# Peptides against a protein of PDB entry 3WG5: the designs that were tried, part 301

Target 1, 218 residues: chain A of PDB entry 3WG5
Amino acid sequence: LAKNIVYVAQIKGQITSYTYDQFDRYITIAEQDNAEAIIIELDTPGGRADAMMNIVQRIQQSKIPVIIYVYPPGASAASAGTYIALGSHLIAMAPGTSIGACRPILGYSQNGSIIEAPPKITNYFIAYIKSLAQESGRNATIAEEFITKDLSLTPEEALKYGVIEVVARDINELLKKSNGMKTKIPVNGRYVTLNFTNVEVRYLAPSFKDKLISYITD
Target 2, 218 residues: chain A of PDB entry 3WG5 as posed
Amino acid sequence: LAKNIVYVAQIKGQITSYTYDQFDRYITIAEQDNAEAIIIELDTPGGRADAMMNIVQRIQQSKIPVIIYVYPPGASAASAGTYIALGSHLIAMAPGTSIGACRPILGYSQNGSIIEAPPAITNYFIAYIKSLAQESGRNATIAEEFITKDLSLTPEEALKYGVIEVVARDINELLKKSNGMKTKIPVNGRYVTLNFTNVEVRYLAPSFKDKLISYITD

## One batch from the design tools (peptide; made by RFdiffusion4, then SolubleMPNN)

Design b2_p29_3_s3
Fold by OpenDDE base, seed 2:
Structure b2_p29_3_s3 (fold): chain B 218 residues (1-218), chain C 218 residues (1-218), chain A 29 residues (1-29)
Amino acid sequence: as target 1 above (218 residues)
Amino acid sequence: as target 1 above (218 residues)
Amino acid sequence: TEAEKLARKGFPVITFPYSKAAQAARAAA
């Protein structure tokens, strides 16, 4: 039986192999404790596509619902963060956040200009992001436009267009609004109805390593 | 008589000579045990064309049906993986996966740019991929566009266009949906009707060598 | 994988925006 426990953890900064380790650690802790869900407070400008894809797989393999919450106000699930969100069981955004801008790039030149990804890579990620949206019953057209038009949305727009499920100001409002919602993808092969009635909220602190890398990459 | 056994094995990562060894080992085990089929859970960004062609030949020489299953969600049968899939007896994809992007390249330059294959090589692979599609009764026009347009598809698109045969969330759904389907290419000169009624599913674990190379190549 | 890491180290496919410069360019747009 899932304990009436919801974990909350923060992931901030660039998506890297270390970010994968954070996701893996947080989800593993919540799985081990049979939590009702884990909420990941996500604030990212994007990052590495490889790490992003691994994170998506880790979320989809979770034994519990993983809720991506773009938080706090001023945060974004930009680029890689959008893919991660679309790969998750539920997406929430706080007012004053953003999502989108998913066009893949090879990097930045010395002058700060974008090195464009070749069509091969761009088309791969179009298919990938559309697949994530379709699997989760989210707007695949907008998901494609996150790449092709480098589209970015407000929480209200993202909700209206069926990209996300919840707009919430804080964890308490998120729990209240998402209570009784079905996960947008399966958990262990089944769509789960979230039960946030009388839940204990447990915050997972970043490890020392998490803090150090965040500090170095910031 | 084929035993009511289906083997499942995972192949993940770049297509190399070692990937050939994995395919060969897995198929050989399943052949020796007279399995009804082997399902290969494939997740690959692509790899070496030589290894890919050898893998296709090994699949086509199989004494049992080889099902390529693009799995888990977030996985891809990209580039070389698409050729392998098109050379197989049945293709399945999980929701949230992708297939395509088959344009051959010579490699990547130091700046990350693609080194284009000369027209001679590109034309060879166009003919090759079209042949695989035609032989298997799959959409040869889309197979060509996987190269010429670097096309990538979702599972739903790939199914709709007649590139793949099954969209399935897991092995159980795959077995259920593919039961009674004919192989898209011959097994020992005959098209086989898959019989997944009352089958035992046996998972083949990666060898220590497989794990080590996966770890090193990961 | 290290080969994926090497292939990915040689050619990191990243999702935009990754840099502060790209963030600034989007804030200016």
Scores: peptide ipSAE 0.056, ipTM 0.308, DockQ to the pose 0.129; fails the geometry check
Fold by OpenDDE base, seed 5:
Structure b2_p29_3_s3 (fold): chain B 218 residues (1-218), chain C 218 residues (1-218), chain A 29 residues (1-29)
Amino acid sequence: as target 1 above (218 residues)
Amino acid sequence: as target 1 above (218 residues)
Amino acid sequence: TEAEKLARKGFPVITFPYSKAAQAARAAA
């Protein structure tokens, strides 16, 4: 029996247009090979909402399941990373990671203080994050509180509150726990049951460009 | 039986004079072919109010039904996009999209802060957006709150509050759900019942100019 | 209209703030 392929790729650092290119490249490779899924190991403090929104769209347009895995321990899907996760087919977190803190800001002042977003922007992102949560059958109340309270959650809390689907220590545990789960959003208009019973894990290396961009944005 | 033609075109990015040209071109093509309707897949953060008002007029002058579809998931009909939607014959939204945040601003200061619109301008747009809602039999109270509270809504909320007519995952579901609906505003002075029982979907590609403009405005 | 005349003097931008600051706000979101 042909082994199901699961791709694993890492996305680390700020969410930018280059991060979109990484997502697009990784998902495209996995789509071309008819992978059972791609797991994106995500560690981000956040970044551009335009890039974030484009990434969410790219994930939702994927021909294969895209699993966001907040990994390794110490990683976060902070801010923009939370939106990306909520836009994905499945969310997993490793122990010792975090999700949330989604309050939009305009940036930082010269003194390092946050420039607050006007209500227009905040309300837009409240609606957006709630929509992502509702579409994926995740906790829309907590999604809102990621903004309104700038809430951050542990993996255990996020699981408990129905924000995420899996807590897993590593890829093998993730595959084991997510085996037989349905995607939280459709793949090509259909909810897919994940089949991780006989899989080949393929790691995608960052391109030279991806490495350079990570180096510049860090 | 001659197949009813439904055109589908995408409009993405800021609302500008170039966006008007896109609307005009797309609607004109669909009018020339006596289409049953044109669906505009809209994803916009907003833009210029002058261009927005011209787009609304162009839609209302259309010889065929113009359906605004906030698509794909993650898209928005934000700000100017909401006015455009409210000026259209039917509004649909995909899950994971948003509508609203219509408070007018004069622009951004050098520090990135919003330059607030004076009350006279705000009141003008309150009257304008309420008029669009009333003309289309949509929720004028919520339309006002899109400005006064800078409110943004999910598709489900927008449907519930009578701002939009359809929540649909894709074009096929949109056609299915909107089949037999009446347009919310007249087409050539008459409310049209949409007939999507035997349709050919024709996708309109962006012109080279449209692509260039999207690239420059992004 | 008087409102159109006022709008012409400083035509309101009805946009989700896509300024570099709003892009940065979006960046920091």
Scores: peptide ipSAE 0.040, ipTM 0.315, DockQ to the pose 0.078; fails the geometry check
Fold by OpenDDE base, seed 1:
Formats: C-alpha cells, sequence, structure tokens
Structure b2_p29_3_s3 (fold): chain B 218 residues (1-218), chain C 218 residues (1-218), chain A 29 residues (1-29)
C-alpha cells in the first residue's frame, strides 16, 4: 500500500543532464519509500531536448505518480518544462506562473539571435508534444500551438483549455484539490486515483552538487 | 602585425554552453594580444549541437587563426568535436587520437539506448558538415560519412583523405609543420599564411570556473 | 552517473529557448 506520504522537491533552472539526475534521484527516493506521490516544484526557462526526453521517460517509468507543480508565483514551465509537464501524471500551476513557449531551436548566435530549427526538427517536436498531450488526455491542439505559435498560457487558461489539472496556491491546496483525481497517464500500467487524505509531506532538499551546479550555471 | 606569439589552451570534455564560453574567452585573449594564432588542444566525446554551432561561428569570426589540435594521445574530436575542427582554420591531430563519429542523436534513453535523430535532423547536419568541409577545402565526402557511416578516422587516415592538415606529436612539431601553411578558411576575409618562426608559446590556464565545472560534470 | 557518461558520448541536437542563456550570449557579444 502506498504510504500516506507525499514527497516534495524543487527543480529550478535549465533542463540539462544534471536536471535528469535530479529527477531520477527525487523519484527514486519517493519510489523506495512507496510514497503516494512526488510533487516536483518546477521553475524552468527550458533547456536541452535530450535531457527533457529522458526526464519524460523517467517520469513515465515511475512506480509512483509524479506531479509537476509550476511553483512559486513568477515561475514558469517554459519550453522543455512544458514537455515534462505534459509527460507527467498530473500538472498543477500556482497563480502568477506560466506554461508553454515550446518552439525548438538549435541555439543562439553570438549576437543573441535564435538559430532556428529547420522545419523538419520543428515537425518532429510537434508530433512529440501532441503525442504527450494525447496520451495524457490533454489538449493536443494547444500543445501543438505551444510550438507553432510559441504560445504561453496562464494557469487559468491552461486549466480552461485542458492542458493542466489543478490551479493551487500552495502544496496544501494542491493536495486538497488533487485528492481523488486520477493520474492522466498510467503508473505501472494503471491509472491511479490519488489519495491525499491524512498525508505526511516530506521535503527533499537539493544535494550539495545540486546547489553547486545551480551556483555555476546562474 | 601579428606578434610572434601563439596561445595554447585546452578544452576537454563535453561540448556545452560552457565550452562556448571557454572558446570565446581563449580566442578573445589571443585576439587582444594580436597573436599569430591560438591552438586549442581538444579532447571531446561530443556534446550539444547548439553549443557546437556557436563555437564554429565564434571560430569563423575570430580575428586570428584558430587551430584545433586533437591532443594528447588517446584524445578524440568525436561528434561535435569534428564539426568544430572542420570549422577551424587548421586541424592537427596527435598520433593515437581519433576524429569523426558525427551522427546526430536526440539523446539516450534510461536504458542507455540511443534515441535516434529523425532523418530530417540527420540530413540537416549532413548538409551542415559538408558545407564546413567544402568551405575549408576539406573532404566533403568523408565529412558526410562521419554521419552516414558513423566513421571514425586515425590521424594518418584523416590526413591521407584530406580531412586534416597536420599530424604532430607535440606543440613544437605542430608549429614546425604548420609554419607557412595557409589557413583553410579566411581570417577577417583573407586566407592567412601562418608564421611560426621564432614564436613564443603562451599557455592559457583553465579558469577556476572551468575547473569547478569539470569537477562537477565528471 | 552512467546516464551522464552516455550523454557525453552523443551529439544531442536540440535545445529549447533559455532566456538567461540568450541574455548571456548577448552580453558576451
Amino acid sequence: as target 1 above (218 residues)
Amino acid sequence: as target 1 above (218 residues)
Amino acid sequence: TEAEKLARKGFPVITFPYSKAAQAARAAA
């Protein structure tokens, strides 16, 4: 039986191979403890597509529900963060956050101009993001427009359009609102009904390595 | 007039945004001193295509010749490293090094399997690598095969096939052999004849940041 | 990690916009 335990961890900054290691570490800890779920408080401007795809796969292979929570106010699940969210078991956003702007790029030129991805690459990620939306029963049209229109949404819009499941001010409100919800994707091949009745919240701290990388990458 | 100074700097590890910063810093220092050239001792398994393209552009915008030297023995200019080399003013390799294996990928799955790039992405980088080879008067057919066959070459093969310009055991041999060679691409719009007669060699050390990132990413 | 080691052997292609990286690239120019 899942323990009446929910883990909460923060992931902030660029999506990189190190971000994958953070996700893997956090999810593994929560899996080992047979937690009811893990909530990842996400604030990202985006990052690497490879790391993003690995993170999505790690979430999909999770033995427990992984909730992506765009938090705190002022945070975003931008670009790669949106794909990660769409690949997760539940998406929540705090008021004053954003989601979207998913157009893939090859990078930035020295002058700070975007090096555009060729249409072929863009189309690949359109298909990918639509697949994530469809598999999770979320709005695939809006998911496509996150790329084609570089669309960004408020939490209220994202909820209204069926991109996300919860708008919550804090962890307590998130737990209250998501209690009894089904995961949007399977956990171990089955959709799970979340049970957050009498839940202990356990916070996972960043490792020393996490703090050091954040200091260097900022 | 270019000073009879050649800078030497080492770049080791994955090609990332931080690797771009290293290239930029090293080239800028050598530019400021009006050096005859900078030699970048390169050992890389590859990395990000965005960072790679930015590095190539930074090299092409250099006010001085940038020599990529695959060094020491056991090092490689693999994947992104090959593109960087092909975008440079001169390529040298030490005996016991390798160049090639340029097939683009989207990343690795959790099980360590390669996530293949779609043909459209592969074809983009085929065109790109061929362009780099053609612009530098290097073997564009072999450059393509670095992708299509995932080909890796020895220094002797790379020299024989017209991919690289010099095989050298050390910096002194490199300077001796490359003296009087023309750059394979323009410097400030003109092909430069390298003058390594009575040259002072100045070594650039990694910054503290460089060392710290290397420690964390290893 | 083994995943990091594997990632180091590849040529990952695609990135998503990073506003700070764009700003840093602009500041370095």
Scores: peptide ipSAE 0.028, ipTM 0.283, DockQ to the pose 0.452; fails the geometry check
Fold by OpenDDE base, seed 3:
Structure b2_p29_3_s3 (fold): chain B 218 residues (1-218), chain C 218 residues (1-218), chain A 29 residues (1-29)
Amino acid sequence: as target 1 above (218 residues)
Amino acid sequence: as target 1 above (218 residues)
Amino acid sequence: TEAEKLARKGFPVITFPYSKAAQAARAAA
């Protein structure tokens, strides 16, 4: 029986328009090869909301399931990373990772102080993050609190509260635990049952550009 | 005869993923209206290399000519701004502006000291900036020296050395001088001859977001 | 909505989680 392919790629650092390009490239490769899924190992402190919204849209337009895996231990899907995760087909976290802290800011002043977003922007992102949670059947109350309380959760808390679907220590455990799960949002209008039986794991290497930007943003 | 439209937009402040969004938005508007060109009045001290590389790519993917105009007097296309300019279809500078100072840094320490980029990163950006210059038929030696010597040039020097194409005091002079020039890189695979005869100049106002970020980064 | 256009295309809502690494990365170019 021909082995189904699961792609694994890494995206690390700030969410930027480049992060969008990485997502687009990785998902496109996996789509072209008719992969069963792509797992994105995500480690981000956050970044730009516009890039984040574009990434969410790109994930939702994927022809295959996109699994966000907060990995390795010590990684986070912070701020923009949480929105991306909530917009994906499945969320997994490794032990010792975090998710949340989604309060939008306008930026940092020259002195490094946070410039607060006006209530109009904050309220927009509250509505947006709640919609992502609701559409994926995840905890919309906690999603709101990621903004209003700047809440951060452990993998165990996030699983308990119905924010994420899997806690896994590595790719093999993730594949094992997520096998037979339905995607939390549709793929091409259908909720897909993940089939990770007899899969070939194929790692996508960062492009030279990806390596450079990661090195600059790390 | 239906007047050809030239869009003019301003981008000021640090190069960030937001700056990418500004470029993308402005170019998209001009593309949708089949403008003859868009002129970006650029004033930047530099910023993020990842955002810069994405901006360069977005400019190169433009369906219309993108002219970088270092403006007004006192403005600069410093660091990341130079790369953006070198990646564009035409570079103009106003008298009293500057271009160059492209040495990459990893950031600023908490004490405000520059964290030097490792040679590997510096060498990457040397190769990158040289490629931008070579692809545009501009002075690749000077482009390298923008990094290796942290060189900055006046408009007159930059024109003399073949780094830029036009010195102009205002939009009207820029349109006059650049009329009939070929783009230094292709638009959709073709070197385009600029036609600024009988054009309507249309100014794009900064979005509310653009105003806010400019305010934060100023 | 105008708010959606603003949010998608307009606002650098920097959802930066405050990481020291993020501050260091801004200064690289």
Scores: peptide ipSAE 0.032, ipTM 0.278, DockQ to the pose 0.159; fails the geometry check

Design b2_p29_4_s1 (from b2_p29_4, 16 letters changed)
Fold by OpenDDE base, seed 4:
Structure b2_p29_4_s1 (fold): chain B 218 residues (1-218), chain C 218 residues (1-218), chain A 29 residues (1-29)
Amino acid sequence: as target 1 above (218 residues)
Amino acid sequence: as target 1 above (218 residues)
Amino acid sequence: SAPVNHETKTAGIFPIDLGTKTPVIQKPP
C-alpha cells in the first residue's frame, strides 16, 4: 500500500549519467518507502541522449508514479528534458517554464557552432520521441515537431496540445490538480490513479555524492 | 522464490547510455521472471563515466544477483567495465580476458591524443572505485591501482588479488563454480547465496531497439 | 557514431570518459 507519502526531489542542470544516478537514487528511496509518487522538479537545458534514454527507462521501470514537474518558474525541460518528461507517468509545468527544443546534435564545434546530427540519428529520435508520446497518450505530432521544428512550448500551450497534464504554481497546487489523475503510462503494468489525499510531502536532498559530482561537473 | 532460471545476456562495445538501456532491460526481464540470477557476458573497452555510474546503480538496485562475466576469451572489462564489474554481485572472467585500465580521461584531442582528466576528476574516481571495491569486499588497493597505474590484470591475477570471484571457461563452469557463493553485495538488502542447482539457462537476445542503436552507434 | 546530444548552448563540461583509445563519442563542447 502507498503510505500516503509523496517525495519531492530536484534535478537541475545538464542531463548526464550523474542525472541518471540522481533519478535512480530518488526513485529508489521513494519505492522503498512505498510512496504514492515522487515528484522530480526538473530544470534542464538538455544533455546527453544516452543518459536521457537511461533515465526514461528507469522511470518506466519505477514501482511508483514518477511525476516530472518543470519547476521553478524559469526552468525548462529542454531537449533531453522533454524526452524524460514524455517518458514519465505525469508531466506538470510551473507558469513561466518551457518544454521542447529536442533536435539532436552531435555536439558543438570548436567555434561553438552546432555539429548537426546526420539524418539517421535525427530520424531515430523522431521515432523515439513519437513512441514516448504515443505510449503515454500525449501529442506525438508535437513531439515530432519538438525535433523537426525545434519547437518550444509554454505550459499553457503544452497543456492545450496534450503534451502535459498539469500546470501548477507549486507542489500543493500540483498535488491538488493531479489528485485522481491516472498515470499516462503504467506503473508495474497498471495505470495508477494518483491519490494525494492527506499525503506527507518529503523532500529529498542531494546526496554528498550528488553535490560532489555537481561540483565537479560545474 | 527463484524459479531456477538463470538469464544470460551479452553486452559488448562501448559503455554508453545505450549500454545502460541494455542492462536495465536485461535485468528487468530477469527480475520479472524471478530468476536466480542474470549473467551479463561483458566485453567492453570502456566508455562514458556517466553511463557507467548509472549501470552500477542499476545493478545495485537489482532484485536479483547480477553476475558480470568477462566473456568470451579475448574480451575485456576495461575502464568503465571494471567499475561495472566491481559494482556487481559477482565477477567472473573467462581465461584470456582482462580487467582494469581505469584511468579517467576527458576524451581525445583532434590529433587522437588523450586529454587528461584534471586531478579532481581522477581523485573522484579513485574514491569511487575504492568504494565499489570496499562495498563488495574486493581489493580496494588494486581498484585504486586500476586508475593510478592504469593496471590491467589477467583472470588469474584478478582472482588471486581478490578482485573477482570466479574464473570460468563457459557458462556451465561459471554456474558450477558460483553455486553456493554469496553475492559480494546485497540483493534487496540481503547477501544471497547463489543456487544454481537444476537451473534453466535462458539467453536474452538484443532487442530490435538494441540492434538499431548499436547500428547507429557503430 | 558521434554521441547524440540534446544540449542547449551551455558549455557542457566535457563528458568524462573511462575508455581505452576508442574515441569516446562525446558531445562536442
Scores: peptide ipSAE 0.016, ipTM 0.233, DockQ to the pose 0.150; fails the geometry check
Fold by OpenDDE base, seed 5:
Structure b2_p29_4_s1 (fold): chain B 218 residues (1-218), chain C 218 residues (1-218), chain A 29 residues (1-29)
Amino acid sequence: as target 1 above (218 residues)
Amino acid sequence: as target 1 above (218 residues)
Amino acid sequence: SAPVNHETKTAGIFPIDLGTKTPVIQKPP
């Protein structure tokens, strides 16, 4: 019986306009091959809000399930990464990873101090992150606190509070634990039940451009 | 057999923080009575983006279907109103109404000229409006053009292009035409099929506060 | 039926005054 394909790709570093191109490319490849899902191994300290929102949209437009996997151990879905995760069909985390710290800032001053965003912007992102959580049936109160308290969670806490769906050490455990789960947001207007019982895992390597940009933004 | 309740309320004028309170109040009442749906008769030239996004979230959080009805003839779901509509469970328009013109601006100068938003803000709202369209299975290309071309559509065009779901002259025709339709976004994680075959229509009057604020913002 | 001059009153979405810089959502170093 024909094996379903699951793609795995990595996104690392700051979320920028170039990171959107990575997401778009990866998801497009997986869509073209009618993959059962794509797993994005995410490790980010955050980045630009505009790029983040574009990425969330690209995920929401996906014809296939997009799983955000905070991986490897030591990685984070920090700030923009949390928004991206909450906008996706399923969130997984590896042990030793983190999620949260979503308070918007205007940037860093010359002395490295955070320039706070005005309350209007903060309130906007509170509303936005809560919407992502609610649309995905995840914990909107915690999503708000990712901003208001600059909260960060462990995988176990995030799972417990209903922010994420899976804790897994590796891709094999992720596939095993997420098998039979429904997507938290619709795929093509339908909540899809993931079938990972007979899958071929295909790894997507970063392009040369992706590598170069990651090097510049790191 | 017990009649299902459909609430109808009006929101008119600029979208502000006070308009959020109106949406919240109206939807809350309908939720408390376990209404089949709430129909919001919307007539707005637009307003604040922050308030708009909060309203979209409040709709997305609703335990019952929220139908945006651009009504009466001559009304518009302009700018912020389009976003609100695209964020809702179903959009209806009366003949002689309009939708679109979603380009973000910073405001009006003393001479009445539009102060354009910087490209970053425009791009943010392009991404945002496209996400609303996509999540609801509506036309994301047209949603983008509501910004990039400042496009405005008639009810017939909006229906044709898949931006809205119903053209109706009045509440009775709306109930008739939307009966048996599925919501374009989930209600409590499920796409709900509207049942308007045996309904009692209840009108919600604006509060004194709502009337006062509308008077001030008009 | 009078042509409703749809004066495209460019209904301003009053932008979130995002200031001059796009908000960055980044973990503090």
Scores: peptide ipSAE 0.023, ipTM 0.264, DockQ to the pose 0.122; fails the geometry check
Fold by OpenDDE base, seed 3:
Formats: sequence, structure tokens, C-alpha cells
Structure b2_p29_4_s1 (fold): chain B 218 residues (1-218), chain C 218 residues (1-218), chain A 29 residues (1-29)
Amino acid sequence: as target 1 above (218 residues)
Amino acid sequence: as target 1 above (218 residues)
Amino acid sequence: SAPVNHETKTAGIFPIDLGTKTPVIQKPP
């Protein structure tokens, strides 16, 4: 029986337009091969809101399930990473990771202090993050608090509050636990039941471009 | 005879992941309507290299010709804008605009001084910009000098040196001058001959998101 | 969709290494 393919790719560092390219490239490869899913091992402190919104849209347009996996231990889906996760078909976290801290800022001043976003922007992102949570059947109240309280959660808390779907130590445990789950948002207008029985795991290496940009952003 | 549609959209300000979103949205709309082309009126001082590279890739993946038009007079396709232009199917400039100044930097110090990129990064972008020029049949030597000499050109110089294809005062002159030209890079694997006979020009307004991000980056 | 400014960042966990290493291709001041 031909094994269904699951792709695994890593995205690390700041959310930028390059991060969008990585998502787009990885998802496109997995789509072309009719993969069962792609798992994105995500570790990000956050980044640009615009890039984040594009990434969310790209995930929502995916022809295959996109699973965000906050990995490895010590990683975070901070700020923009949380939005991306909430926009995905399934969220998993490894033990010792974090999610949340979503308050938008205009940037950093010369002294490294946060430049606060005006209420209009903050309110926009509150509405946006709530929409992502609602559309995915996740906890919209906590999603709002990721902004209003700059809340961060452990995997256990996030699972408990219905923000995420899986806590898993590695890819094998993730595949095992998520097998038979429905995607939290549609794939091509349908909620897909994940089938990770007899899957071949294929790791996507970062492109040369991905490596260079990562090196520059690290 | 049903008029072929040409879309015109404006992208102004820093090149960011939001700029990518704008490009993606505009191109997608034009693709969906089977437009003859989209003209992007570009005015940018530059921005993020990662966003730029994504925009170039999105342009290269376009199902329709993407024309970069440095417009209005006083506008620039500076730094990242030059890369985007070189990655496009056709470059036009209005009189009184500029192109070039492509030297990568790591950022600005607290005192506003440029933090120089290490030679590895500079050399990468030299190779990249030369590749864009070569693939588009444009002047790769000048493209390199946009970095190594931080060179900026007028429309007349850029045309003379074979960096751009058209100098035009407005959309009507651009359409007139570019009619019958071949795209400098392929559209879906084919060099397209532009047909601007009997076209309907449709202006794409910035989305609410586009306006807010523009307002924040201005 | 509210216009999101390109410079709008989501607050991250410090150090937000504002990619001191991310090449910015911007016209010199």
C-alpha cells in the first residue's frame, strides 16, 4: 500500500516576508505531492503583522492540512506565531514551549523601548485574533487576552483552554495523537479527517535562500 | 469586442511583508479576471530583503504580466524596489523618478548610522541582483553597481543602460509604448507579447489593511 | 480588513532580536 506522505519543515526566527516565502514554498511542495499534511515546526519570537496575515491567508488557501507544531522544547509561537497557529488546521505544542504574547506594537524606539500601537490598531488585531479563534472553534476569549493581557500559555494550559489540539514530544507522537482528528478549519471547503496510518515522513530542508535569511535573522 | 482589462494598483512606502500582501492581493485579483496585465505604480525607499525576495518570487509566479511602473514623478524604486523591478515582466519609469541604491545593510544603529552588512551578505545580494538582471535580459553590470557603488539612475540613464524598458509620463503613454513588447521574463513558461489595444483600465484601491499599514509606515 | 501598517509588529518575547542580521535594503538616509 503506497504510504501517504507527511512533510515536515522547520520555520525558525522572526516572522517576515521571507517567512511567508518559506511557508509558501513548503506548502506548495506538499500540495504538489498530494501530501496527507505538512507539519511546520515553528519557533518564533514574533515579527511583522503583515507577514503574519499573509501567512495565515496562505495556510487557509492550502490544498492540504497545515499543522503548526511549536517545536522543539524551548521554542515559542510568540506574538505573530500565535496568530499563525490560530489560522492553521491543527496546532500542536511540545512540552516546554509557549504560545501567546500577541500585543501589537509599532516598533522599538532607539532606546529599545516599545512604541505602543494606537487603540485603533490594537482593537483591529483583537477583532482579527478573535475571528481566527472563532473560525477554528478555539478559545476566542483567551485569544483576545493574548493581546489585552499579553498572556502567554504553556502547552498544558493552551490545551486545557481549548487554544490548541495536541501536546506531543516529537513528530511520531504528534502523528499518533492527531490521527483521526478533524482539521479545525476547512481544506478546500471541507473539514478533513487526518489519516496518519502508514505515513512516510519527509523532511524538507531549508533552501539556500532559507538558510541565508535565517542566518541573517539569527 | 470585449476589452482586455489592465489593472493598475499603487504600492507606496517601505517594502515589508505587508507590501508582499499588497502584491499578492493585487496580482491575484488581476489573475482571477484574466487581465492582460497588472501595472504596479511603485514608490518605495526600500525595505526588507526577505519581503523583497518574496515579492520577486510572487511576481515570477504570476499568471499574468506584472509591470512595475516607478510613478509618480518624484517617486523611486530605491533599494528593494530595484530588485522588485528587475524581477518583473516589464519596468517603466516616469520622468523625475529614480532607480538603484541597492546596497544591503543590517539596519540602523541607535544614532541612525548604517550598520554595514558583512561581505557574505553583500556578495549574496550581488549574485542575486545579477541573476535577476540576467534572467530578464537586463544590464547585470549596472545591477551589480547598484550595490557596489550604491548607484542611482534617472529613467533616461536606466533606459540607456538597458536596465528598464519604458519611460512614460502616465498610464496611457505606458500602455501605448509597451504595446507589442515581449515580457522580459516568462509568464507561465512563455514570453508574452503585451496587447494593450482596446484595453479597459481598472484601478485597484488599497484595501483597508493596505491603507492602515501605509499609514503606519509613512 | 483594517489596513495593517508594514511596520506593525507583534510584541515578541525578548530579546526580540530585531533582525540585526536581517538585511535591510533601504536607501541610505
Scores: peptide ipSAE 0.029, ipTM 0.237, DockQ to the pose 0.061; fails the geometry check
Fold by OpenDDE base, seed 1:
Structure b2_p29_4_s1 (fold): chain B 218 residues (1-218), chain C 218 residues (1-218), chain A 29 residues (1-29)
Amino acid sequence: as target 1 above (218 residues)
Amino acid sequence: as target 1 above (218 residues)
Amino acid sequence: SAPVNHETKTAGIFPIDLGTKTPVIQKPP
């Protein structure tokens, strides 16, 4: 019986235009092989809003389910990472990870202080994050509070409040728990029921370019 | 007391890339004058999905409230027009108008028969129209049925089912009834309470180009 | 928590481009 292929890839660090290229590359590989899904192991402090919005769009245009998995323990889907997660087909978190803290800023001053975004920008992202939550059938009130209160949640809280779908320690537990779940947003216009009963897990390595840029941006 | 300016413009015919240019021009004029709102009198049988999506985006990026008003009697916000309406800050309909019939097609055959869209495309637009309804706090079940049942509604039905906000015979009744309403989606990230207590109505004329293209496409 | 870096121009909802085979959403005749 041909095993359903599930790809796993890692994305770590700041969300930039280069991070978009990573998402696009990884998803494209999985699409070419008609994978059952791709799992993106995400660890990000956040990053650029423009890159984030493009990544969300790329996920939503995916021909296969894209699962955002906040992994390993100690990782975060902070700020831009939360938006990406909310824009995905399924969210999972490992124990000891976090999600939230989504308040937009203009950057940091020379002294390291936050340059606040004007209310117009903050309100735009409130609307945007609420939209992502509503479209995915996730908790839009909490999504708003990720900005208005700079709220951060544990995996257990995020699951309880209906922000995420799975708490999983590793890929095997994730596959087991998400088996038979419907995607929270459509894949090619249809909600897909995930079938992880007979799967082959394939890991995607970062490109040489991915490794070089991570080294420069860390 | 400086009167709040409300712009009124007409968009009629098929939704095309040119229709996007009309929306963009009209909204931009109203934005430049910091209008309280722009009312777009819409009469469309539908049109291109790409143009429709761009129009929805342009409305959602507006610095001022955009009210879609299905007008005059006999007009329709059919197909693409329904998506545009659902993507707007407020929907109004005149008595004797219609909304709905949103099933996507690939076109018409030489014999006038419909070329059906593949299920993948139909399902994409089901997800899209439901998203628009959910974001605006409108009836997502009915929005789906605009596609799945090719449903069309009267203004009274659309109001009853929570698809639209106002039934109005003319601009004056529309302004009166919508006064004090909140926009169904954010303007620059905030829900705006419409203030039509002291208004000056300004009508935008179609450009010469608008008239020429309407003549060619009719 | 790294803030979302908001560059000034990016308030745009990007439409999904359906490409050259973009379906028509039109009322039947």
Scores: peptide ipSAE 0.057, ipTM 0.297, DockQ to the pose 0.067; fails the geometry check

